# Designs tried in a protein design run: peptides against a protein of PDB entry 3J47. Part 38

Target 1, 121 residues: chain A of PDB entry 3J47
Amino acid sequence: IRLTNQLKSLKGLQSKLKDVVEYLDKVINKELPINHTILGKLQDVFNLLPNLGTPDDDEIDVENHDRINISNNLQKALTVKTNDELMVIYISNLVRSIIAFDDLIENKIQNKKIQEQRVKD
Target 2, 69 residues: chain B of PDB entry 3J47
Amino acid sequence: YEEKEESNLAATKSMVKIAEQYSKRIEEEKELTEEELKTRYVGRQDPKKHLSETADETLENNIVSVLTA

## One batch from the design tools (peptide; aimed at target 1 L48)

Design b2_p24_2_s3 (made by RFdiffusion4, then SolubleMPNN; from b2_p24_2, 13 letters changed)
Fold by OpenDDE base, seed 2:
Structure b2_p24_2_s3 (fold): chain B 121 residues (1-121), chain C 69 residues (1-69), chain A 24 residues (1-24)
Amino acid sequence: as target 1 above (121 residues)
Amino acid sequence: as target 2 above (69 residues)
Amino acid sequence: SVEEELERRIAQLKLVLEAAKKKL
């Protein structure tokens, strides 16, 4: 469910970006007037997007390092961080699966002992 | 779309908390494994079930964390 | 390390699994 929602959001964003590009192309071609409201909202979105391009701002806001896919240079650092987080989660899931499996084995052993006792009685 | 974006943002904020909680969950999982080991020796069914349930909850939380990451 | 602790847990679980197999 959650992954599906994220994918849907990403697809929606991609569609909206495509619509904006198409709109910008039409404006460049003088087919449509510039919609200032759409441009303003897009600018707001871009301002909320971590700066892709400036390598020199050493203040890679360490806080945004956690968020995977925002911006190319930031996106690379974020991708690495996301990969590390995913690795930790994967290992944790593996450990939990092993614990659950261990419990299942113990339950089977107990059930077998109960059956053996019933045969002896 | 907007609801999903909001959910994704909330999920991302939760991820930072999950990293901290992850260490705690790992410790809880260890305790569960020790309890399972103890329960195997003591033969008490109830502690084993509780351990299994907590391990499952820890797994689910980790899966949700991965999916949120 | 968190990774080292996970490895320890996996090792413990493997030990428990082997003990369970011996009982089976």
Scores: peptide ipSAE 0.419, ipTM 0.850, DockQ to the pose 0.014; fails the geometry check
OpenDDE base, seeds 1, 3, 4, 5: peptide ipSAE 0.394, 0.413, 0.410, 0.410; ipTM 0.831, 0.838, 0.848, 0.834; seeds 1, 3, 4, 5 fail the geometry check

Design b2_p24_3 (made by RFdiffusion4)
Pose (drawn by RFdiffusion4):
Structure b2_p24_3 (pose): chain A 91 residues (1-28, 36-48, 72-121), chain B 63 residues (1-40, 47-69), chain P 24 residues (1-24)
Amino acid sequence: IRLTNQLKSLKGLQSKLKDVVEYLDKVIHTILGKLQDVFNLNNLQKALTVKTNDELMVIYISNLVRSIIAFDDLIENKIQNKKIQEQRVKD
Amino acid sequence: YEEKEESNLAATKSMVKIAEQYSKRIEEEKELTEEELKTRPKKHLSETADETLENNIVSVLTA
Amino acid sequence: AAEEEEKFLDLLEETAEEELEALE
């Protein structure tokens, strides 16, 4: 789902660029200003990425913890299944 | 495009706030462990732990 | 069509601003 959303965003840019190229050919306004703003707003992320790296680490650790908890419950389920099997054999 | 951006936007606003959500997910995780212990309720605890993991996963995907 | 493109770019600007805030 996230990927489909991303693609939709990029699709708009691609189409937008084609339109802009055609527009410039024809010319040979507000949208252009807006584009410029967007441009000014990955390069910058480079410095910002430094911080993001730290945060990514934290969210990795959280994921690990959750995986451990899931494994715990999984073990309990396995044990219950084994007990059920034993009971059936007895019967 | 907009629908997709909306979902992304929510992912970003969650990333700004994740410090509090992390502490509440930490607690939730512990709660699920407690429930399991009682069973040894167990199911409820397990569900809570899964929810916490899922929230962490969503946070990582957004990043 | 132009209005749609302006809305499209406005969203990009809003998204960018929020991302920058989140990264700061």

Design b2_p24_3_s1 (made by RFdiffusion4, then SolubleMPNN; from b2_p24_3, 14 letters changed)
Fold by OpenDDE base, seed 3:
Structure b2_p24_3_s1 (fold): chain B 121 residues (1-121), chain C 69 residues (1-69), chain A 24 residues (1-24)
Amino acid sequence: as target 1 above (121 residues)
Amino acid sequence: as target 2 above (69 residues)
Amino acid sequence: DEEKLIRELDLQIESAKARLEALS
């Protein structure tokens, strides 16, 4: 039962991670704006992970508990690392988007100046 | 336990390094944006474009680095 | 620190959007 629940939780985390990746891809493709709510939810998941790994005080065999705790700690560390990486990617994409917008703005300004000059001529 | 602790420590150090690199990249981006703003006031199209391209390249390299990491 | 960085990026995005809207 516990192993099954852990597997289910891991699958849930994997699914969420996939969703984050998909979201980041959409942001890269300029299909969607950055959703702060997704980042917040990811942070919440990470903050809850330590709580999910809190062994319920039930006397389960120390050996299995240690293996599970080790695995959970490693998974948690990997999850944190992955989230940090995703955040960096997200930020980088935002920065690129900003640069692209700035370039677009400059191009529009130049086009307007050219049009104004043509009207004066 | 010791191996796991060592692995966690290594991972944590790697994360700190990534965070530092990210902070540096953000600063570089800010500098580029400031230069673009300055160039916008000077009205020279070419310098702005070059700055934007450099910023994009820097960001691309950063993203690739993060994805590879 | 990460939250602060995200907030700063959000501000930059909003600034860029405002500039784009001003040109449109």
Scores: peptide ipSAE 0.476, ipTM 0.845, DockQ to the pose 0.019
OpenDDE base, seeds 1, 2, 4, 5: peptide ipSAE 0.475, 0.467, 0.461, 0.462; ipTM 0.844, 0.841, 0.854, 0.845; seeds 1, 2, 4, 5 fail the geometry check

Design b2_p24_3_s2 (made by RFdiffusion4, then SolubleMPNN; from b2_p24_3, 14 letters changed)
Fold by OpenDDE base, seed 3:
Structure b2_p24_3_s2 (fold): chain B 121 residues (1-121), chain C 69 residues (1-69), chain A 24 residues (1-24)
Amino acid sequence: as target 1 above (121 residues)
Amino acid sequence: as target 2 above (69 residues)
Amino acid sequence: KEEELIKFLEREIESQKALLEALS
């Protein structure tokens, strides 16, 4: 479900971007006037996107952007963070699994002891 | 699309919270294990069961965290 | 360090599984 929602969101974004590109091409070709409202919204979106170009200048923003996979160069830093998080989650799951197994083993031992006692009685 | 975006954002925020909770959950899991150990020594099944349940809950939370990541 | 921890956990899981199988 979550993956599907993410995919849908990405597809929606892709479609919108395509529409914008098509619109821009038409404007460049003087076929249609620019829809200022859509363009403004798109500009806002781009301004919110992490800067893909020069990694060096936005050092301060890179630390904040080291969160989850959004886009290219900033995505590398974000990817590292994501990987670390995934590793932590993985380790946690393993720990939980071990605990669950320990409990299972103990339960089995107890069951065996109960059976042995019943045989002796 | 908006609902999915909101869900993803919530999931991301939840990841940070999960990291903090994870440390706590690890401690809780250890406590449960100690209780199980104590239960083994005392021969009481009830504390062991409780520990097992807590461990399972911790695992479930970790799985959800992975899925959210 | 994380990889080592993972390996440790995996070994423990395997050990527990083996014990469970032996007790079953």
Scores: peptide ipSAE 0.438, ipTM 0.852, DockQ to the pose 0.013
OpenDDE base, seeds 1, 2, 4, 5: peptide ipSAE 0.454, 0.427, 0.473, 0.419; ipTM 0.828, 0.845, 0.831, 0.833; seeds 1, 2, 4, 5 fail the geometry check

Design b2_p24_3_s4 (made by RFdiffusion4, then SolubleMPNN; from b2_p24_3, 16 letters changed)
Fold by OpenDDE base, seed 1:
Structure b2_p24_3_s4 (fold): chain B 121 residues (1-121), chain C 69 residues (1-69), chain A 24 residues (1-24)
Amino acid sequence: as target 1 above (121 residues)
Amino acid sequence: as target 2 above (69 residues)
Amino acid sequence: DEEKLIKELELEIESLRAQLEMLS
């Protein structure tokens, strides 16, 4: 059951990653405007992913300043309204972080199963 | 502020190249996810690890792009 | 379909959270 749920989540992530790439390409080509709501939600997702990997990290509320070169750690603290290029980079980082997080969860589940099997043997 | 604006302008000029690299990185990330999914079903740890490593490399490249933006 | 993509990402994150909670 747990492994099946993880696989389903990974498949969903993969599909969404593809859609995000397509969206970013359209934004770069000026075919679509930047959707600020999408970016805000992606920022929230990106901020939540590290918290899932490190549950003990304190919520740092950092004030929205307009033009910060956002490292992944700064995005946790800053809901910044970024320009179009920063938005594209942010979405890319979010997608990568989600994939990395999914892999971490899978690794943890596998390790737990291996430990449980060793206790039964 | 002015130095930062100049750096952002330089990053914007390189953005076309970054976009191409981004598309490639997304494909690499997808390949890693497929290997992880396969490993999850087949119980092979090695393909999953390789997928995770490629996803991490893709993430690192995006971080570098953010730092240059 | 950007909104749909966002919703799907949110669902995926929630699924990952639930999995992490089960592993802890």
Scores: peptide ipSAE 0.467, ipTM 0.834, DockQ to the pose 0.060; fails the geometry check
OpenDDE base, seeds 2, 3, 4, 5: peptide ipSAE 0.436, 0.426, 0.463, 0.445; ipTM 0.825, 0.811, 0.829, 0.822; seeds 2, 3, 4, 5 fail the geometry check

Design b2_p24_4 (made by RFdiffusion4)
Pose (drawn by RFdiffusion4):
Structure b2_p24_4 (pose): chain A 91 residues (1-28, 36-48, 72-121), chain B 63 residues (1-40, 47-69), chain P 24 residues (1-24)
Amino acid sequence: IRLTNQLKSLKGLQSKLKDVVEYLDKVIHTILGKLQDVFNLNNLQKALTVKTNDELMVIYISNLVRSIIAFDDLIENKIQNKKIQEQRVKD
Amino acid sequence: YEEKEESNLAATKSMVKIAEQYSKRIEEEKELTEEELKTRPKKHLSETADETLENNIVSVLTA
Amino acid sequence: AEAFLDALLEAAEAALEAAEAAAA
């Protein structure tokens, strides 16, 4: 789902660029200004990424913890299944 | 495009706030362990732990 | 087209605000 969404966003840019190229050819405004703003707003992320790296680490750790909890419950389920099997054999 | 952006936008606004959501997910995780212990309720605790894990995964995907 | 670019601007601004908050 997230991927489909991202693709839709990139699709708009691709189409938008094509339009802009065609527009320029024909010329040979507000949209242009808006594009420029967007440009000004990965490069910058470079410095910002430094912080993001720290936060990514924290969310990795949280994921690990959740995985452990899931394993725990999983073990209990396995034990219950084994007990059920034993009961059936007895019967 | 908009729909997709909306989903992304929510992922961003959650990333700004995740410090509090972390602490509440930490607690939830503990709660699910408690429920399991009682069972040894157990199901409820397990569900809570799964939810916490899912929330962490969603935070990582957004990042 | 304009609505798309507005949405890009909003998304970019939100990303910058999130980055600024992370830096602080």

Design b2_p24_4_s1 (made by RFdiffusion4, then SolubleMPNN; from b2_p24_4, 15 letters changed)
Fold by OpenDDE base, seed 4:
Structure b2_p24_4_s1 (fold): chain B 121 residues (1-121), chain C 69 residues (1-69), chain A 24 residues (1-24)
Amino acid sequence: as target 1 above (121 residues)
Amino acid sequence: as target 2 above (69 residues)
Amino acid sequence: LEKFLESELRSAKAQLEMGQALLD
């Protein structure tokens, strides 16, 4: 369910971005008037998007190293954080899997003992 | 789309909290393993079952964290 | 994060040792 919702959100965003690009192309070609309200919202979205292109703003707040994937330079730091979180989750799942496996082995041994007792009776 | 976006935002916030809780979940898993070891030596099946249940709960929480991530 | 990873690794190792003891 969560993954499906994320995928749907991403698809919606992709479609909206495509519509914006098409609109901008029409404005450049003078086929449509500039809608200032739409452009303002787009600018806000771009400002919320990670600054992909300007490497120079060094103020990578060190605290964001542990935070998940949003923005590109910020997203790189966020990507590192997301990777760390994913690694933690992976290790935790591995540990849980090992515990579950140990329980399975013990259950199998017990079942075998029960079967051996039934054959002796 | 809006409902999914809201769900994703909530999930992202939950991921931050999961990182803090992860260490605690690992400790809970270790405690279950010790109970299982004790059960092997003492022959008491109940502590082993409890350990298995706690391990499963920890696994479920990790899966939810992965899905949120 | 590193400390947490180390804790998880120790837990996994302990579980593996317990599993081996069961086989044994």
Scores: peptide ipSAE 0.469, ipTM 0.858, DockQ to the pose 0.018; fails the geometry check
OpenDDE base, seeds 1, 2, 3, 5: peptide ipSAE 0.459, 0.468, 0.453, 0.453; ipTM 0.852, 0.859, 0.853, 0.849; seeds 1, 2, 3, 5 fail the geometry check

Design b2_p24_4_s2 (made by RFdiffusion4, then SolubleMPNN; from b2_p24_4, 16 letters changed)
Fold by OpenDDE base, seed 2:
Structure b2_p24_4_s2 (fold): chain B 121 residues (1-121), chain C 69 residues (1-69), chain A 24 residues (1-24)
Amino acid sequence: as target 1 above (121 residues)
Amino acid sequence: as target 2 above (69 residues)
Amino acid sequence: LEKFLESQLRSLKELLEMGEALLK
């Protein structure tokens, strides 16, 4: 469910970005006027995104190196942090799986003992 | 899309908390394993079941953390 | 973080070994 929602959000963003690009191309070609409302919203979104390719982004990237990737320039440094977090989660899942497996083994052993007892009776 | 965005934001916040609690969850998993081992020796089904359940919960939390990350 | 990961990996290996022992 969560992954699906994230994927849907990403797809929605991608579609919107595509629409914006198409709109900008039409504006550049003087086919349509600039929609100020859409542009303003897009600018707001970009301002909320980590700075991509700006010098300030490089400094922020270094500071956020150990943090979750929020966006592009910061995202590069944050990618390392995200990878570390994912690794931790992966290990944790593995540990849980092993515990669950141990329980399964115990259940199997118990079932075997029950069967052996039934054969003896 | 909005619902997913909200879910992702919540998941991100949860991930920070999960990172902090990750060590605790590992310890809980270890405790469950020890209890399971003890249950195997004692033949008590309840402690083993409890350990299994705690391990499952820990696994689920880790999965949620991964999905949030 | 690395130390934590290493510790978890060790714990996982130990748990796996215990599981294998129970299967025998």
Scores: peptide ipSAE 0.421, ipTM 0.853, DockQ to the pose 0.017; fails the geometry check
OpenDDE base, seeds 1, 3, 4, 5: peptide ipSAE 0.366, 0.371, 0.375, 0.384; ipTM 0.844, 0.842, 0.847, 0.842; seeds 1, 3, 4, 5 fail the geometry check

Design b2_p24_4_s3 (made by RFdiffusion4, then SolubleMPNN; from b2_p24_4, 13 letters changed)
Fold by OpenDDE base, seed 1:
Structure b2_p24_4_s3 (fold): chain B 121 residues (1-121), chain C 69 residues (1-69), chain A 24 residues (1-24)
Amino acid sequence: as target 1 above (121 residues)
Amino acid sequence: as target 2 above (69 residues)
Amino acid sequence: LESFLDSLLRSSKAKLEMYEALLK
């Protein structure tokens, strides 16, 4: 029974991870913006994982809050870790966008300088 | 239970490795930004372009790493 | 993870400031 529940939880997590990967790929391809709703959905999935575990594993280890722990015993910790990971992804995408914008601005400035120089020549 | 625990441990170790790689990539991005600033002051276009390209690559790798975790 | 996020935020802010400087 415990093994079956663990396997089921793992399968559920695997499916969710696949969905997250697909979403992130779309964001990378600029098909979708980073959405906070995805983080909420991931948290919801992790909150459901303990329901698939055995009753004996209900004790949540609070010390592992910042670590990804797939174990049902550390559901809260897993949720926090997942949230942090999603936040990192979001920030990374934002940073990429800012860098790209900076490059565009610089290119514009350079083009303007080139035009001004051409007019002086 | 033991097999699941082992799998979880392996996954956790993988995530730690990804986090370390991410931290390194963030530092690389910061360095690129500094080069862009220098390029603005010096008026050298080539270094700035290189910095921007490196930053974009770093961010892409970070996203892929997070997706794989 | 938190330290990494902070680093990213700082980098993003620095880039934004650079953009503002370029726009002036």
Scores: peptide ipSAE 0.504, ipTM 0.850, DockQ to the pose 0.022; fails the geometry check
OpenDDE base, seeds 2, 3, 4, 5: peptide ipSAE 0.494, 0.476, 0.492, 0.466; ipTM 0.860, 0.852, 0.858, 0.846; seeds 2, 3, 4, 5 fail the geometry check

Design b2_p24_5 (made by RFdiffusion4)
Pose (drawn by RFdiffusion4):
Structure b2_p24_5 (pose): chain A 91 residues (1-28, 36-48, 72-121), chain B 63 residues (1-40, 47-69), chain P 24 residues (1-24)
Amino acid sequence: IRLTNQLKSLKGLQSKLKDVVEYLDKVIHTILGKLQDVFNLNNLQKALTVKTNDELMVIYISNLVRSIIAFDDLIENKIQNKKIQEQRVKD
Amino acid sequence: YEEKEESNLAATKSMVKIAEQYSKRIEEEKELTEEELKTRPKKHLSETADETLENNIVSVLTA
Amino acid sequence: SAEFKEALELQLKAEELLTEIFKE
């Protein structure tokens, strides 16, 4: 789902660029200003990425913890299944 | 495009706030362990732990 | 933390602008 959404966003840019190229050819405004703003707003992320890296690490650790908890419950389920099997054999 | 941005936007606003959500997910995780222990309720605890994991995964995907 | 938040705010602003651009 996230990927489809990202693609939709990129699609808009691609179409928008084509339109802009065609527009320029024809010319040979508010949208242009808006695009420029967006441009000014990955390069900048480079410095900002430094902090993101730290936060990514934290969210990795949290995921690991959740995985451990899931494994715990999984073990209990397996034990229950084994007990059920044993009971059936007895029967 | 908008629908997809909306979802992304929410992922972003969650990333700004995740410090509090992390502490609440830490607690929830512990709660699920407690429930399991009682069972040894267990199911509820397990569900809570799964939810916490899922919230962490979503945070990572947003990043 | 502030820089991270600012980075996200910049991304939000950029997303809003692109939304406006795509509507036009």

Design b2_p24_5_s1 (made by RFdiffusion4, then SolubleMPNN; from b2_p24_5, 11 letters changed)
Fold by OpenDDE base, seed 1:
Structure b2_p24_5_s1 (fold): chain B 121 residues (1-121), chain C 69 residues (1-69), chain A 24 residues (1-24)
Amino acid sequence: as target 1 above (121 residues)
Amino acid sequence: as target 2 above (69 residues)
Amino acid sequence: TKELIEGLERQIKASKLLSEILKE
């Protein structure tokens, strides 16, 4: 359910971005006037999005490297954090799996001992 | 879209909470291993079962965390 | 995310293999 909702949101964003690109291409070609309201909202979204477009001026303050994957330039630093979090989750899953297997092995050994005792009785 | 965004935000907040609880889950896993060791030494089946159950719960929580990530 | 998914799939496979060994 959560993953499906995330995918739906991403698909919606992708569709909107495609529409904006198509609109901008039409404006550049002088086929349509600029919709100032849509552009203003888009600019607001871009301003809320960490600087996607200008790779040059981001002295990416190293301190933001540790926080959650929101958007592309901050996304690089956030990608490192997300990668670290995913690594921790992965290691935890491995450890839990190992413990579960150890318990299964011990249970099997105990079951064999119980069966051997029953055969001796 | 908004409902999904709210769900994603809630999931992200849950991930932060999971990260905080991660250390606790690691400690719980260690305790289970200690109980298993005690069961090997004492020959008592009951502590071993409890350890196995706690390990399974820890595994399930990690899987949910991965699915949320 | 893709690498994580692949890692999880590998863990599931390893778990299945271990379960088969425990059934022997």
Scores: peptide ipSAE 0.488, ipTM 0.859, DockQ to the pose 0.018
OpenDDE base, seeds 2, 3, 4, 5: peptide ipSAE 0.488, 0.491, 0.497, 0.456; ipTM 0.867, 0.860, 0.869, 0.839; seeds 2, 3, 4, 5 fail the geometry check

Design b2_p24_5_s2 (made by RFdiffusion4, then SolubleMPNN; from b2_p24_5, 12 letters changed)
Fold by OpenDDE base, seed 4:
Structure b2_p24_5_s2 (fold): chain B 121 residues (1-121), chain C 69 residues (1-69), chain A 24 residues (1-24)
Amino acid sequence: as target 1 above (121 residues)
Amino acid sequence: as target 2 above (69 residues)
Amino acid sequence: RKELEEGLERQIKASKLLREILKL
């Protein structure tokens, strides 16, 4: 369910970005006037999400070690932070798996002892 | 789309909280392992079961955190 | 940790803006 919602949101964003690109191309071609409201919101998004929309020109600034960047340059830096978070989650999952295995082993030992007692009775 | 965006925003907010909760989840996992160890020595099934349940909850929370990240 | 939280807050703000754009 959660992944499906994320994929649906991503698809919606992709569609909207495509519409924006098509609009920008029409504005560049002087076919349509600049929609200042959409452009302003896009600029705000680009300011908050550096390099999401223009793959070509900006050197991959590796600096932003923060959370899973969906966008390439910030995504590298955010991929590092995301990798750190994912590593923490991975370690936590490993530790929990170890605990679950320890419990399973002990349950098997107890079950074996109970069976051995039942055979002696 | 809106429901997914709401879910993604909640997920993103949860990522900050995950860092704080992670330390707590690690402690809850340790507590579960200690109860299991005590149960092995005392032969009492209940503390061991509670420890196993707390470890499982800690695992589930980590998996949800991974799915959010 | 603080940098991670700040990055989350930025992502939350960006996600809000994206929602506003998608509603349009």
Scores: peptide ipSAE 0.482, ipTM 0.852, DockQ to the pose 0.587; fails the geometry check
OpenDDE base, seeds 1, 2, 3, 5: peptide ipSAE 0.426, 0.478, 0.422, 0.464; ipTM 0.840, 0.852, 0.833, 0.846; seeds 1, 2, 3, 5 fail the geometry check

Design b2_p24_5_s3 (made by RFdiffusion4, then SolubleMPNN; from b2_p24_5, 13 letters changed)
Fold by OpenDDE base, seed 1:
Structure b2_p24_5_s3 (fold): chain B 121 residues (1-121), chain C 69 residues (1-69), chain A 24 residues (1-24)
Amino acid sequence: as target 1 above (121 residues)
Amino acid sequence: as target 2 above (69 residues)
Amino acid sequence: TEELNKGLELQEEASKLLREILKL
């Protein structure tokens, strides 16, 4: 029961991740507008990451165009980082599911061996 | 905007903590796999069960982390 | 016996996949 629920949850996560990837691909291909909510949440996650950039003093009045590019580059970097985190979470869930599956198989094999021994006795 | 920023700050702090926990969980999963391997060779049920339980706990924590992200 | 052997084989494959994932 627990293992089956974990596998189901993992499959659900995988499906959701696939949907996110498909959405991102559609956005990259300009087929769909960027979901501002997803992007905003992603940005929020990135803004929460400590500025790994040294607070170097260049509060230079870089013209609005460069701020947009910096924002886009930051957003891109943040998106990559979020993708990496999501990938790690996905891989971890997959690994756990595989381990749980292996244990289930082994338990089944052991139960079968016990039954075979009981039949021989 | 401010409420979102605060929520986002809390979420990011949680994600950093999740990343640390993730590294620890990966190690716990590896230990479980080793116990399973030992159980497969030795035929002892107890280490294998413990490994399975640890892997399940690690999986559950990862799922909670994904749901929180 | 055949079903048990299939279960064992499946477990070995799952273990291999797990090892591959851990190497990534």
Scores: peptide ipSAE 0.414, ipTM 0.831, DockQ to the pose 0.015
OpenDDE base, seeds 2, 3, 4, 5: peptide ipSAE 0.433, 0.454, 0.462, 0.409; ipTM 0.830, 0.842, 0.835, 0.824; seeds 2, 3, 4, 5 fail the geometry check

Design b2_p24_5_s4 (made by RFdiffusion4, then SolubleMPNN; from b2_p24_5, 14 letters changed)
Fold by OpenDDE base, seed 3:
Structure b2_p24_5_s4 (fold): chain B 121 residues (1-121), chain C 69 residues (1-69), chain A 24 residues (1-24)
Amino acid sequence: as target 1 above (121 residues)
Amino acid sequence: as target 2 above (69 residues)
Amino acid sequence: TEELIAGLEALERARKLLREILKE
């Protein structure tokens, strides 16, 4: 369910982006007048998107760290953070699995002791 | 689309909280292990079971965190 | 990372203890 919702959101964004590109091409070709309202909304979206192009600007705005999915350069730094988080989750799962395994071993030992007592009786 | 975006944002916020909770979960796991040790000495199944259940809950929370991520 | 490693070490100790109990 969650993955399907994320995929649907991404597909919706992709479709919208395609529509914007097509609109911009038509405006450049003077086929359609500039819709200022759509352009303003698009500018707002672009301002929320980290700049994909130039590696040089040091201002990795720390605030965009939360938006891992959207932009490649910020995405690279965010990918490192995401990898670290995934590693922590992986190790945590491993730890829980070991604890559960330990409990299973103990249960098996107890069962064996109970069987040995029953044979002595 | 908006519902999924909201769910993803909630999941991301949950991941940040999970990092903080992770330290607490590690401590809960240690407590469970101590209770298992105590149960081994006392020979009572009940404390050991409770420790196992706490470990399982901790594992489940980690799995949910992985699925969110 | 350090906390995660500490968690893994704690689990390994628990596993060792369980194995010892199983042998008895």
Scores: peptide ipSAE 0.422, ipTM 0.852, DockQ to the pose 0.014; fails the geometry check
OpenDDE base, seeds 1, 2, 4, 5: peptide ipSAE 0.417, 0.422, 0.419, 0.414; ipTM 0.855, 0.858, 0.859, 0.851; seeds 1, 2, 4, 5 fail the geometry check

